# Designs tried in a protein design run: peptides against a protein of PDB entry 4N7V. Part 37

Target 1, 222 residues: chain A of PDB entry 4N7V
Amino acid sequence: TLRSITSPLVAHRLKPIRQKTKKAVVSILDSEEVCVELVKEYASQEYVKEVLQISSDGNTITIYYPNGGRGFPLADRPPSPTDNISRYSFDNLPEKYWRKYQYASRFVQLVRSKSPKITYFTRYAKCILMENSPGADFEVWFYDGVKIHKTEDFIQVIEKTGKSYTLKSESEVNSLKEEIKMYMDHANEGHRICLALESIISEEERKTRSAPFFPIIIGRKP

## One batch from the design tools (peptide; aimed at target 1 K100 F107)

Design b2_p21_1_s2 (made by RFdiffusion4, then SolubleMPNN; from b2_p21_1, 7 letters changed)
Fold by OpenDDE base, seed 2:
Structure b2_p21_1_s2 (fold): chain B 222 residues (1-222), chain A 21 residues (1-21)
Amino acid sequence: as target 1 above (222 residues)
Amino acid sequence: EEEEEELKKEFEKLMEEYEKE
């Protein structure tokens, strides 16, 4: 099943973006819908041959073939749906479209990993908890130039000298120089605080059913 | 899988470029 390889994408709260690759254009629209445009080149002109338009919650996929399948010239936005429109739920999406959905999902997840959900300014750093889930990325930009990037899979450290390295285990974290451990400790504290705040704010959102509270900025740069 | 990995790399590159703007 499609669900076995990916979950429904979630594009809520994401800013519009349009990224052109060699074979496709992936967009997050103002409506927070996600579009995958299949692009083919012919006679030095790019044409959109197929469009997958995915709802912001990932559960509805609308597929259409611009200009009766002849294609529509690539523009600054997805072409409008044609007369031959197919609409699917996530669970009944034909297998032939799974790869394209997966591309959209991966793109959205990437965007989410770069989209601030909580920005928290400390005395020493700008901390950012991102929108991706599970295990949201967490970045710490120290004012002195040190950077720590935490993901579910690794921790990347960029030192003042520009030296960069990746930590993939607790043992490696424990082997850090004392001076770097100080930065890590601060990063971990900021991370804990952001996660706690996320939980509290999310619960309030659930209770009030109001407009999204995120993204949120806490504190100010000193 | 190779095509998927290529697309992922492309997306990552594009995102990096987007962040620099």
Scores: peptide ipSAE 0.042, ipTM 0.645, DockQ to the pose 0.092
OpenDDE base, seeds 1, 3, 4, 5: peptide ipSAE 0.057, 0.062, 0.032, 0.038; ipTM 0.721, 0.726, 0.636, 0.645; seeds 1, 3 fail the geometry check

Design b2_p21_1_s3 (made by RFdiffusion4, then SolubleMPNN; from b2_p21_1, 7 letters changed)
Fold by OpenDDE base, seed 4:
Structure b2_p21_1_s3 (fold): chain B 222 residues (1-222), chain A 21 residues (1-21)
Amino acid sequence: as target 1 above (222 residues)
Amino acid sequence: MEEEEELRKEFEELDEEYEKE
């Protein structure tokens, strides 16, 4: 099943973006829908031959072939759906579209990993918890130039000197220099706080059932 | 973004495979 290889993408709260590759354009629209445009070149003109329009919650996939399959000239936005539209739920999406959906999902996850959900200014750093899940990215920009980037898979450290390295295990973290451990401790504390706040705010958001509370900024740069 | 470029490459490869089917 598609669900066995990916979860429905979640594009809520993401800002619009349009990324072009040679054969595709992926967009997050103002509506927070995600569009994958498959592009073909003919006579030095690019045409959109196929569009996958995915709902913001990833559960509905609308597939259409612009201009009766002849293609529509590539523009600054996806072409509007035509009369020949197929609509699928996530669980009944034909397998032939799974790769394209998976790409869209990965793209969205990447964007989410760069989209602030909580920005928290501490005495020493700007901390940012990102939108991606599970295991949201967490970035700490220390005012003195040190940067720590935590992901589900690794921790990247950029020291004042510009020296950069990646930590992939607890043993590597434990082997850090004492001065770096101080930064790590602060980063971890900021991370804990952001996660706690995320939980609290999300719960209130659920209860209120109003407009999204995120993204949120806490504090200000000293 | 290095990750973005990797995703782009992956997608292009997948798209090429899709075209062959």
Scores: peptide ipSAE 0.038, ipTM 0.706, DockQ to the pose 0.230
OpenDDE base, seeds 1, 2, 3, 5: peptide ipSAE 0.031, 0.030, 0.030, 0.030; ipTM 0.684, 0.677, 0.683, 0.685; seed 1 fails the geometry check

Design b2_p21_1_s4 (made by RFdiffusion4, then SolubleMPNN; from b2_p21_1, 9 letters changed)
Fold by OpenDDE base, seed 1:
Structure b2_p21_1_s4 (fold): chain B 222 residues (1-222), chain A 21 residues (1-21)
Amino acid sequence: as target 1 above (222 residues)
Amino acid sequence: SEEEKELQEEFQKLDEEWEKE
């Protein structure tokens, strides 16, 4: 099943973006829908031959073939769904489209990992909790130039000198130089606070059913 | 920005993976 390969993508709260590749253009629209445009080149002109338009919650996939499958010239946005339209649920998506959906999902996941959900300014750093889940990325930009990037899989440290290294275990973290441990301690505290705030704010969103509170900014840069 | 550059590099990796499969 498609579900065994990927989960439905989640594009809520993501800003519009358009990324061109050799074979496709992937977009997040203003509507928070995701479009995969399959591109072919004929006589030095690029044409969109197929479009997958995926709902913001990933559960509905609309597939259409512009100009009766002849293709539509590549533009700055996906062509309108006017010709040869099919609509599928996630679980009913034909296998021939699974790879394309997976690509869209990975793209969205990547964008989410770089999309601020909570920005928290401390005395020493700008802390950012990202939108990806589970295990959201957490970045700390210290004002003195040190950077710490936490993911579910690793912690990356960039020192003032530009020296970069990756930590993959608690043992490695414990073996850090004392000066770096101080940065790590601060980063961890910022992370804890962001997670706590996320939980509280998310609960309030659930109760009010109002417009989304995220992204939020806490504090000000000194 | 550095962040934008990093994102583009990650996009490139994603694209390379997709094109190979």
Scores: peptide ipSAE 0.223, ipTM 0.817, DockQ to the pose 0.759
OpenDDE base, seeds 2, 3, 4, 5: peptide ipSAE 0.204, 0.211, 0.205, 0.221; ipTM 0.807, 0.811, 0.807, 0.816

Design b2_p21_2 (made by RFdiffusion4)
Pose (drawn by RFdiffusion4):
Structure b2_p21_2 (pose): chain A 222 residues (1-222), chain P 21 residues (1-21)
Amino acid sequence: as target 1 above (222 residues)
Amino acid sequence: EEEEEEALEELEEQLEEELEE
């Protein structure tokens, strides 16, 4: 059953983005709702045969077929719903559409992996904690020129040369130059600080009923 | 499914370029 494989998507605090493609148009609206529009081409013009719209919390799914000859003319914004529409909870979503919800889930998870939640400016680097919690990606751009990309599984180092390599495990990073560990440790301290900063601020957010406390930009690029 | 994977790759590359800017 859907929910075997996947969890409801989270599109809160994400910026609006629209993505065209040969098959469909997947987007995130200003209301932070995820919209998936299936697209067909006819008479050198594109038609829409199905629209999936998912709530910001991913719990509510609305699907409408503007069933008509020629479908729906493709535009830059999602079309208004028709009358032959549908609405399901996440758990009550039919066996159909499951391939599509999973696609939308990945789209959102990809966008969150590139959405800054906390931006921290150190003496040596620009630190960014991303949105794909838990275990969000951590990216460090040293003013020195070195780039460090931290994942729950990976550590990625891009030296000033452009010489790039990936370090997966604790043993792999220990196989180091004892100079690059400074970049590694400074980035890890930055990661420690951002995880700490995120916790005490999101805690205050649960204490409040206001506009989101994210994303944050801390300090300034010297 | 192949076209959906290509579309996600293209989106990833675009987001990386925007973030670097």

Design b2_p21_2_s1 (made by RFdiffusion4, then SolubleMPNN; from b2_p21_2, 8 letters changed)
Fold by OpenDDE base, seed 2:
Structure b2_p21_2_s1 (fold): chain B 222 residues (1-222), chain A 21 residues (1-21)
Amino acid sequence: as target 1 above (222 residues)
Amino acid sequence: DEVWEEALKKLEKELEEELEK
């Protein structure tokens, strides 16, 4: 099943973006829908031959072939759906489209890892918890120039000198110099606070039927 | 951003087989 390969993508709260590659254009629209445009080149002109439009919650996929399958010239936005439109639920998506859906999902996950959910200013740093899940990315920008980037898979450290390295185990973290451990301790505290706030705010969003609370900014740059 | 470019390149490769049909 498709579900065994990927979960439904989640594009809520993401800003519009349009990213072109050689053979495809992927977009997040103002509506928070996700579009994959499949591109073919003919006579030095690019044409959109197929479009997958995916709902913001990933559960509905609309597929159409512009201009009766002849293609529509590539523009600054996806072409409008034509008369030949197919609509599928996530669990009923034909297997031939699974790879394209997975592409969209991975792109959205990448965008989420770069989209601030909580920005928290401490005395020493700007902390940012991102939108991706599970294990949201967490970045700490210290005002003195040190940077720490935490992901589910690794921790990247950039020192004042510009020296950069990646840590992939607790053993490596424990082997850090004492001066770097101080930065790591502060980063971890900021991370804990952001996760706690995320939980509290998410619960309030669930209780209220109001507009989304995220993204939020806590504190101010000193 | 190198990470972004590498990720997109990987995604493009994964889609190539479907686009060549």
Scores: peptide ipSAE 0.041, ipTM 0.723, DockQ to the pose 0.074
OpenDDE base, seeds 1, 3, 4, 5: peptide ipSAE 0.039, 0.039, 0.038, 0.037; ipTM 0.716, 0.716, 0.709, 0.654

Design b2_p21_2_s2 (made by RFdiffusion4, then SolubleMPNN; from b2_p21_2, 8 letters changed)
Fold by OpenDDE base, seed 4:
Structure b2_p21_2_s2 (fold): chain B 222 residues (1-222), chain A 21 residues (1-21)
Amino acid sequence: as target 1 above (222 residues)
Amino acid sequence: DDVWEEALKKLEEELEKELEE
C-alpha cells in the first residue's frame, strides 16, 4: 500500500515555494496545496504533461493532464486543471502515481524540516523547532557562533572555529569535549522546552478549534 | 524509481542551498 511507504503529506502552515528540477516542478501553493508538475522537453520548450495536485492534508490527490495530454508550456505556476481530471483519496491512489506522491511527500518533509514551528530565544542561543515529523529538526544557533543541528538521525555540530562534525550515536555524543557538552546540554534543554511548548500549544489548539497558533516565537534575542 | 530518486536528490541539494541562504 501507499501507506506502507509514506504517510499523507502535511503542508499546513508552509509558505509557498516553487522548486524546479529537470523533470519536475514541485510547488506549495498559497492554498497550502502541493503540486507536482511533470515536465517534458520538446523542441527546446518545456511542457507540463502531468500534474498531481495534493491537498494540504495529503488525503486528496487530483491528477490532470494539461491541454488534453498534449502538455502545457511550463510557466511560473501550475497549469489550471482541465476537464480531464481524476481525483483520488490517498488510499485509493493508483500505484503508478505512488513514486510521484512520495516525491511530493519528501519535498514537503524537507520544506517542513526548514520551516520554524517554534522559535525560542534563550540567554545563549536562538532555538528553532521545525515543522517536520516525526522527530522534528531542532536547530540551536548560539550567539557566540556555535551551531547545533539535531535531526532524527544525527546531530551536527559547528564549533566556533568552524569545525564541523556529525554525531550518529550516543557514544559519539558522550565522547564530546567537555566544552562542547555544555553547548549540547543547553541545546537539549532548549529542545525539551520547545517540545513541551509544542505539546501545550497543540492541546490548546485542539480545545479551541481556532486558527493555528504556530508558528510561535518565545522570547527575544538578548 | 531511479529517475525520481535522482530528481529528489537534486531537489534536496538545490533546496538546501536556497533555504540555507
Scores: peptide ipSAE 0.035, ipTM 0.678, DockQ to the pose 0.497
OpenDDE base, seeds 1, 2, 3, 5: peptide ipSAE 0.035, 0.033, 0.033, 0.033; ipTM 0.709, 0.691, 0.690, 0.658; seed 3 fails the geometry check

Design b2_p21_2_s3 (made by RFdiffusion4, then SolubleMPNN; from b2_p21_2, 6 letters changed)
Fold by OpenDDE base, seed 2:
Structure b2_p21_2_s3 (fold): chain B 222 residues (1-222), chain A 21 residues (1-21)
Amino acid sequence: as target 1 above (222 residues)
Amino acid sequence: DEEWEEALEKLEKELEEELEK
């Protein structure tokens, strides 16, 4: 099943973006829908032959073939759906479209990993919890130039000297120099606070059923 | 920005490989 390969993409709160590649264009629209345009080149002109439009919650996929399958010239936005439209739920998406959906999902996940959900300014650093899940990316930009980037898979450290390295185990973290541990401790505290705030804010958001509370900024730059 | 570009390039490559299939 498609679900065994990927979860429904989540494009909520993402800013519009359009990324062109050689064979496709992927877009997040103002509506927070995601579009994958299949691009073909003919006579030095690019044409959109197929479009997958995915709802912001990833559960509905609308597929259409512009201009009756003849293709539509590539423009600055996806072509509008025509009468030749197929609509699928996530679980009923034909297998032939799974790879394209997966591409869209990965793109969205990448965008989410770069989209601030919570920005928290401390005395020493700018901390950012990103939108991706599970295990949201967490970045700490210390004002003195040190950077720590935490993901679900690793921790990247960039020291003042520009020296960069990646930590993949607790043992490696424990083996850090004392001066680096201080930065790590601060980063971890900031991370804890951001996660706590995320939980509290999300709960309030659920209760109020109002407009999204995120993204949010806590504190101010010193 | 550089990390973003690298990630997109990887995604592009993956997409291309899938479309050639």
Scores: peptide ipSAE 0.034, ipTM 0.631, DockQ to the pose 0.079
OpenDDE base, seeds 1, 3, 4, 5: peptide ipSAE 0.033, 0.032, 0.032, 0.033; ipTM 0.641, 0.616, 0.619, 0.621

Design b2_p21_2_s4 (made by RFdiffusion4, then SolubleMPNN; from b2_p21_2, 7 letters changed)
Fold by OpenDDE base, seed 4:
Structure b2_p21_2_s4 (fold): chain B 222 residues (1-222), chain A 21 residues (1-21)
Amino acid sequence: as target 1 above (222 residues)
Amino acid sequence: DKEWEEFLEELEKKLEEELEK
């Protein structure tokens, strides 16, 4: 099943973005829907031959073939759906479209990993908890130039000198230089705080059922 | 897919630049 290889993408709260490759354009729209436009070139003109429009919650996929399958000239936005559209739920998406959905999912996940959910300014650093899940990315930009990037899979450290390295195990973390451990400790504290805030704010969102509270900024740069 | 990997890498760079603003 598609679910066995990916979860429904989640594009809520993401800013619009459009990124083009030779063969495709992937967009997050103002509506927070995600569009995959399949592009073909003919006679030095690019045409959109197929569009997958995915709802913001990833559960509905609308597929259409612009201009009766003849293609529509590539523009600055996806072509509007035609009358000849197919609508699928995530679990009913034909296998032939799974790869394209996965591409959209990976695109969205990457965007989420670079989209601030909580920005927290400490005395020493700008801390950013990102939108991706599970295990949201967490970045700490120390004002002195040190950077720490935590993901579910690794921790990247960029020292003042520009030296960069990746830590993939607790053993490696424990083997850090003492001076770097201080930065790591601060990063971890900031991370803890952001996670705690995310939890309580999310709970309030659930209770109030109002507009999203995120993204939020806590504090200000000194 | 090499093309998509390159695409994602480019996107990541773009997003990182935006994040730094």
Scores: peptide ipSAE 0.363, ipTM 0.892, DockQ to the pose 0.798
OpenDDE base, seeds 1, 2, 3, 5: peptide ipSAE 0.029, 0.056, 0.222, 0.180; ipTM 0.639, 0.707, 0.753, 0.802

Design b2_p21_3 (made by RFdiffusion4)
Pose (drawn by RFdiffusion4):
Structure b2_p21_3 (pose): chain A 222 residues (1-222), chain P 21 residues (1-21)
Amino acid sequence: as target 1 above (222 residues)
Amino acid sequence: EERKEEIEKYAEEKAKEIEEE
């Protein structure tokens, strides 16, 4: 059953983005709702045969077929719903559409992996904690020129040269120049601080009923 | 905008406290 494989998507605090493609148009609206529009081409013009719209919390799914000859003319914004429409909860979503919800889930998870949640400016680097929690990606751009990319699985170092390599395990990073560990440790301290900063601020957010406390930009680029 | 600036200032203060630890 859907939910065996996937969890409801989370599109909160994400910026609006629209992505055209040969098959479909997947987007995130200003209301932070995820919209998936299937697209067909006819008479040198594109037609829409199905529209999936998922709530911000991913719990509510609306699907409408503007069933008509020629489907729906493709535009820059998602079309208004027709009358032959549908609405399901996440658990009550039919066996159909499951391939499409999973696709939307990945789209969102990809966007969150590139959405800054906390931006921290140190003496040596610009630190960014991303949105794809838990274990969000961590990116460090040293003013010195070195780039460090931290994942739940990976550590990625891009030296000033452009010489790039990936370090997976604790043993692999230990196989190191005792100078690059400074970049590693400074980035890890920055990661420690951002995870700490995120916790005490999101805690105050649960205490409140207001506009989101994210994203944050801390300090300034010297 | 003012509230965001206040949050940023508060977070910067907390970041300084964490650095001291």

Design b2_p21_3_s1 (made by RFdiffusion4, then SolubleMPNN; from b2_p21_3, 10 letters changed)
Fold by OpenDDE base, seed 1:
Structure b2_p21_3_s1 (fold): chain B 222 residues (1-222), chain A 21 residues (1-21)
Amino acid sequence: as target 1 above (222 residues)
Amino acid sequence: SERQKELEKKAQELAEELEKE
């Protein structure tokens, strides 16, 4: 099943973006829908031959073939659906479209990892918790130039000198210079606070069923 | 802006990987 390969993509709260490749264009629309346009070149002109339009929650996939499959000239936005439209649920998506859905999903995951959910300004740094899950990326931009980027898999450190390295184990973290440990301690505290805020805010959103509270900014840049 | 540039770079890399499959 498709579900055994990937979960439904989640594009909520993501800003519009359009990314072109040689064979495809992937977009997040203002509606938070995700579109995959399959591109073919004829006579030095690019045409959209197939479009997968995926709902913001990833559960509905609309597929259409512009101009009866002849293609529509590539533009700055997906072509409008034609009369030949197929609609599928995630669990009923034909296998021939699974790769394209996975493509969209991975793209959305990437975008989420770069989309601020919570921005928290401390005395020393700008802390950012991203939208991706599980294990959201967490970035700390210290005002003095140090940067720490935490992911589920690693911690990247960029020192004032520009020296960059990646930590993948607790032992490596424990082996850090004392000066760097201070930055790490601050980053960890900021991370804890952001996670706590996320939990509290998410609970309030659930209770009120209001418009999304995220993204949110806490504090001010000095 | 820096995150956007990094996103675009990684998005391109992702696209290239997917095209090789």
Scores: peptide ipSAE 0.277, ipTM 0.855, DockQ to the pose 0.019
OpenDDE base, seeds 2, 3, 4, 5: peptide ipSAE 0.267, 0.273, 0.263, 0.273; ipTM 0.852, 0.854, 0.849, 0.854

Design b2_p21_3_s2 (made by RFdiffusion4, then SolubleMPNN; from b2_p21_3, 10 letters changed)
Fold by OpenDDE base, seed 1:
Order: C-alpha cells, then sequence, then structure tokens
Structure b2_p21_3_s2 (fold): chain B 222 residues (1-222), chain A 21 residues (1-21)
C-alpha cells in the first residue's frame, strides 16, 4: 500500500514555493495545496502534460491532463483543471502515481524542516523549532557565529572557525570540548523550552479552534 | 537568508529525483 511507503503529506502553515526542474515543477500554493506538474518540451516550449494536485492534508489527490492531454504552456502557476479530472483518496491512489506522491511528500517534509514553527530569541542565540515531524529540526544560531542544528538523526555543529562536524551518539556529544558543551547546553535548554511551548500552544490552539497560532516568535534579538 | 538558499538547493536536488522515472 501507499501507506506502507509514506504517510499523507501535511502542508499546513507552509509558505508558497515553486521549484522547477527540466521535467517537473513542484509547488506549494497559497491554498497550501501541493502541485506536481510534469513538464515536456516541444518546439522549444515547455508544456505541462500532467498535474497532481494534493490537498493540504495529503488525503485527496486530483489528477488531470491539461488541454485534453495535449499539454498546457508552462506558466508561473499550475494550469487550472478543466475536464477529465480524476480524484482519489490517499488509500485509493493508483500505484502508477505513488512515486510522484512520495516525491511530493518528501518535498513537503523538506520544506517543513526549514519552516519555522517557533522562533525563540535568547540572550545568546536565535533558536528555531521547525515544522517537520516526528522529531522536528531545531536550529540554534548563536550571535557569535556558532551554529547548532539538531535533527532526529544527528547534531551538526559549526564552530566560530567554520569547522563543521556531525554528532550521532551521546558518546560523541559527551566527548565535546567544554567550550562547545556550553553551546550545546544552551541549545538543549532552548530546545526544551520550545518543545514545552509547542505543547502548551498546540493545546490552546486545539481548544480555541481558531486561526493557527503558529508560527510564533518569542523574545527579541538583543 | 541562508536557510532560504539551502532550502532552494535541497529542493532542487530533490526535484531532480522525479526526473529519474
Amino acid sequence: as target 1 above (222 residues)
Amino acid sequence: EERKKELEEKAQKLAEELEKE
């Protein structure tokens, strides 16, 4: 099943983006829908031959072939669906489209990993908890130039000198120089605070059922 | 900002994976 390969993508709260390659364009729209446009070149003009439009919650996939399959000239946005539209639920998506959906999902996950959910300014750093899940990325930009990037899989450290390294175990973290440990401690504290705030804010958001509270900024740059 | 550039670069690489079909 498609579900065994990927979960439904979640594009909520993501800013619009459009990325073009030679054969495809992927977009997150203002509506937070995700579009994959398959592009073909003919007579030095690019045409959109197929569009996968995925709902913001990833559960509905609309597939259409612009201009009766002849293609529609590539523009700054996906062509509007006209006729011969197929609509599928996530669990009913034909296997022939699974790879394209997986691509869209990975794209969305990438965007989420770079989309601030909580920005927290401390005395020493700008801390950012991202939108991706599970295990949201957490970035710490110290004002003195040190950078720490935490993911579910690793911690990347960029020192003032520009020296960069990746830590994948607690043992490696524990082996850090004391000066770096201080940055790590601060990063971890900022991370803890952001996670705590995320939990509290998410609960309040659920209760109010209003416009999303995220993204949120707390504190200010000194 | 640096994150925007990084996102664009990674997004471009990821988008190229679709071309492999």
Scores: peptide ipSAE 0.201, ipTM 0.840, DockQ to the pose 0.019
OpenDDE base, seeds 2, 3, 4, 5: peptide ipSAE 0.189, 0.195, 0.178, 0.191; ipTM 0.834, 0.837, 0.825, 0.835; seed 5 fails the geometry check

Design b2_p21_3_s3 (made by RFdiffusion4, then SolubleMPNN; from b2_p21_3, 13 letters changed)
Fold by OpenDDE base, seed 5:
Structure b2_p21_3_s3 (fold): chain B 222 residues (1-222), chain A 21 residues (1-21)
Amino acid sequence: as target 1 above (222 residues)
Amino acid sequence: SEERERIEEKAQKLAEELLKE
């Protein structure tokens, strides 16, 4: 099943973006829908031959072939669907489209990992909790130049000198220089606070059923 | 932005890996 490969993508709260690659253009629209345009080149002109338009919650996939499959010239936005449109639910998506959906999903997840959900300014750093899940990325930009990037899989440290290294286990974290441990402690505290706030704010958002509360900014750079 | 550039680089790699003919 498609679910065994990926979960439905979630594009809520993401800013619009259009990224062209060699064979495809992927877009997050103002509507927070995600479009994958498959591109072919003929006579030095690029044409969109196929479009997958995925709903913001990832559950609905609309597939169409511009200009009766002949293709539509590549433009600054996906071509509008016309006739011969196929609409699928996530669980009913034909297998031949799974790879393309997976591409869209991974792209969205990438964007989410770079999209601030909570920005928290401390005395020493700018802390950012990102939108990706599970295990959202957490970045700490210390005002003195130290940087810490936490992901579900690793922690990257960039020291003042520019020296960079990755920690993949608790043992490696425990072996850090004392000076770096101080930065890590601060980063962990900021992370804890952001996670706590995320939980509280999300609950209030659920209760009110209002416009999205995120992204938020807490504090101000000194 | 620098952040957008990082996304673009990774997006290109993803396309090359997942959208092969």
Scores: peptide ipSAE 0.131, ipTM 0.812, DockQ to the pose 0.018
OpenDDE base, seeds 1, 2, 3, 4: peptide ipSAE 0.126, 0.043, 0.124, 0.043; ipTM 0.812, 0.672, 0.811, 0.671

Design b2_p21_3_s4 (made by RFdiffusion4, then SolubleMPNN; from b2_p21_3, 8 letters changed)
Fold by OpenDDE base, seed 4:
Structure b2_p21_3_s4 (fold): chain B 222 residues (1-222), chain A 21 residues (1-21)
Amino acid sequence: as target 1 above (222 residues)
Amino acid sequence: SERKKEIEEKAEKLAKELEKE
């Protein structure tokens, strides 16, 4: 099943973006819908031959073929659906579209990993918890130039000297120089706080059934 | 923006996956 290889994408709270690649254009629209435009070149002109429009919650996929499959000239936005539109739920999406959906999902996840959910200023750093899940990216920009980037898979450290390295295990983290451990400790504290705040705010958001509380900024840069 | 640049760089890698189809 599609669900076995990916979850429905979630584009809520994401800012619009349009990314062109060689064979596709992927967009997050103002509506927070996600569009994948499949592009073919013909006579030195790019045409959109197929569009997957995915709802912000990832559960509805609308597929259409512009100009009856002849294609529509690539523009600054996806072509509007006209005729011959197919609508699928996530669980009913034909397998032939799974790779394209997965691409959209991965793109959205990428964008989410770069989209601040919580920005928290400490005395020493700007901490940012991102929107991606599970295991949201967490970035710490120390005012002295040190950077720590935590992902679900690794921790990247950029030292004052510009020396950069990636840690992929606890043993590697434990082998850090004491000076770097201090930064890591601060980063971890900021991370914990952001996660705690995320939980609290999300719960309040759920209870109030209000408009999104995120993104939020906490504190001020010293 | 830095955000967009980083997305673009990584998105290009993702696009290669579509090309395999």
Scores: peptide ipSAE 0.356, ipTM 0.889, DockQ to the pose 0.018
OpenDDE base, seeds 1, 2, 3, 5: peptide ipSAE 0.352, 0.348, 0.354, 0.343; ipTM 0.888, 0.886, 0.888, 0.885

Design b2_p21_4 (made by RFdiffusion4)
Pose (drawn by RFdiffusion4):
Structure b2_p21_4 (pose): chain A 222 residues (1-222), chain P 21 residues (1-21)
Amino acid sequence: as target 1 above (222 residues)
Amino acid sequence: EEEEEALEELEEKLTEELEEE
């Protein structure tokens, strides 16, 4: 059953983005709702045969077929719903559409992997904690020129040269120049600070009923 | 296949936008 494989998507605090493609148009609206529009081409013009719209919390799914000859003319914004529409909860979503919800889930998870939640400016680097919690990606751009990309699985180092390599395990990073560890440790301290900063601020957010406390930009680029 | 290509293109685009900041 859907929910065997996937959890409801989270599109909160994400910026609006629209993505065209040969098959469909997947987007995130200003209301932070995820919209998936299937697209068909006819008479040198594009038609829409199905629209999936998912709530910001991913719990509510609305699907409408503007069933008509020629479908729906493709525009820059999602079309208004027709009358032959549908609405399901996440658990009550039919066996159909499951391939599409999983696609929308990956789209959102990808976007959150590139959405800054906390931006921290150190003496040596620009630190960014991303949105894809838990275990969000951590990116460090040293003013020195070195780039460090931290994942729950990976550590990625891009030296000033452009010489790039990936370090997966603790043993792999220990196989190191005792100078690059400074870049590693400074980035890890920055990661420690951002995870700590995120916790005490999101804690105050649960104490409140206001506009989101994210994203944050801390300090300034010297 | 086309859906995977579209996600790869989106990933490249978002990386480029982030590097521009």

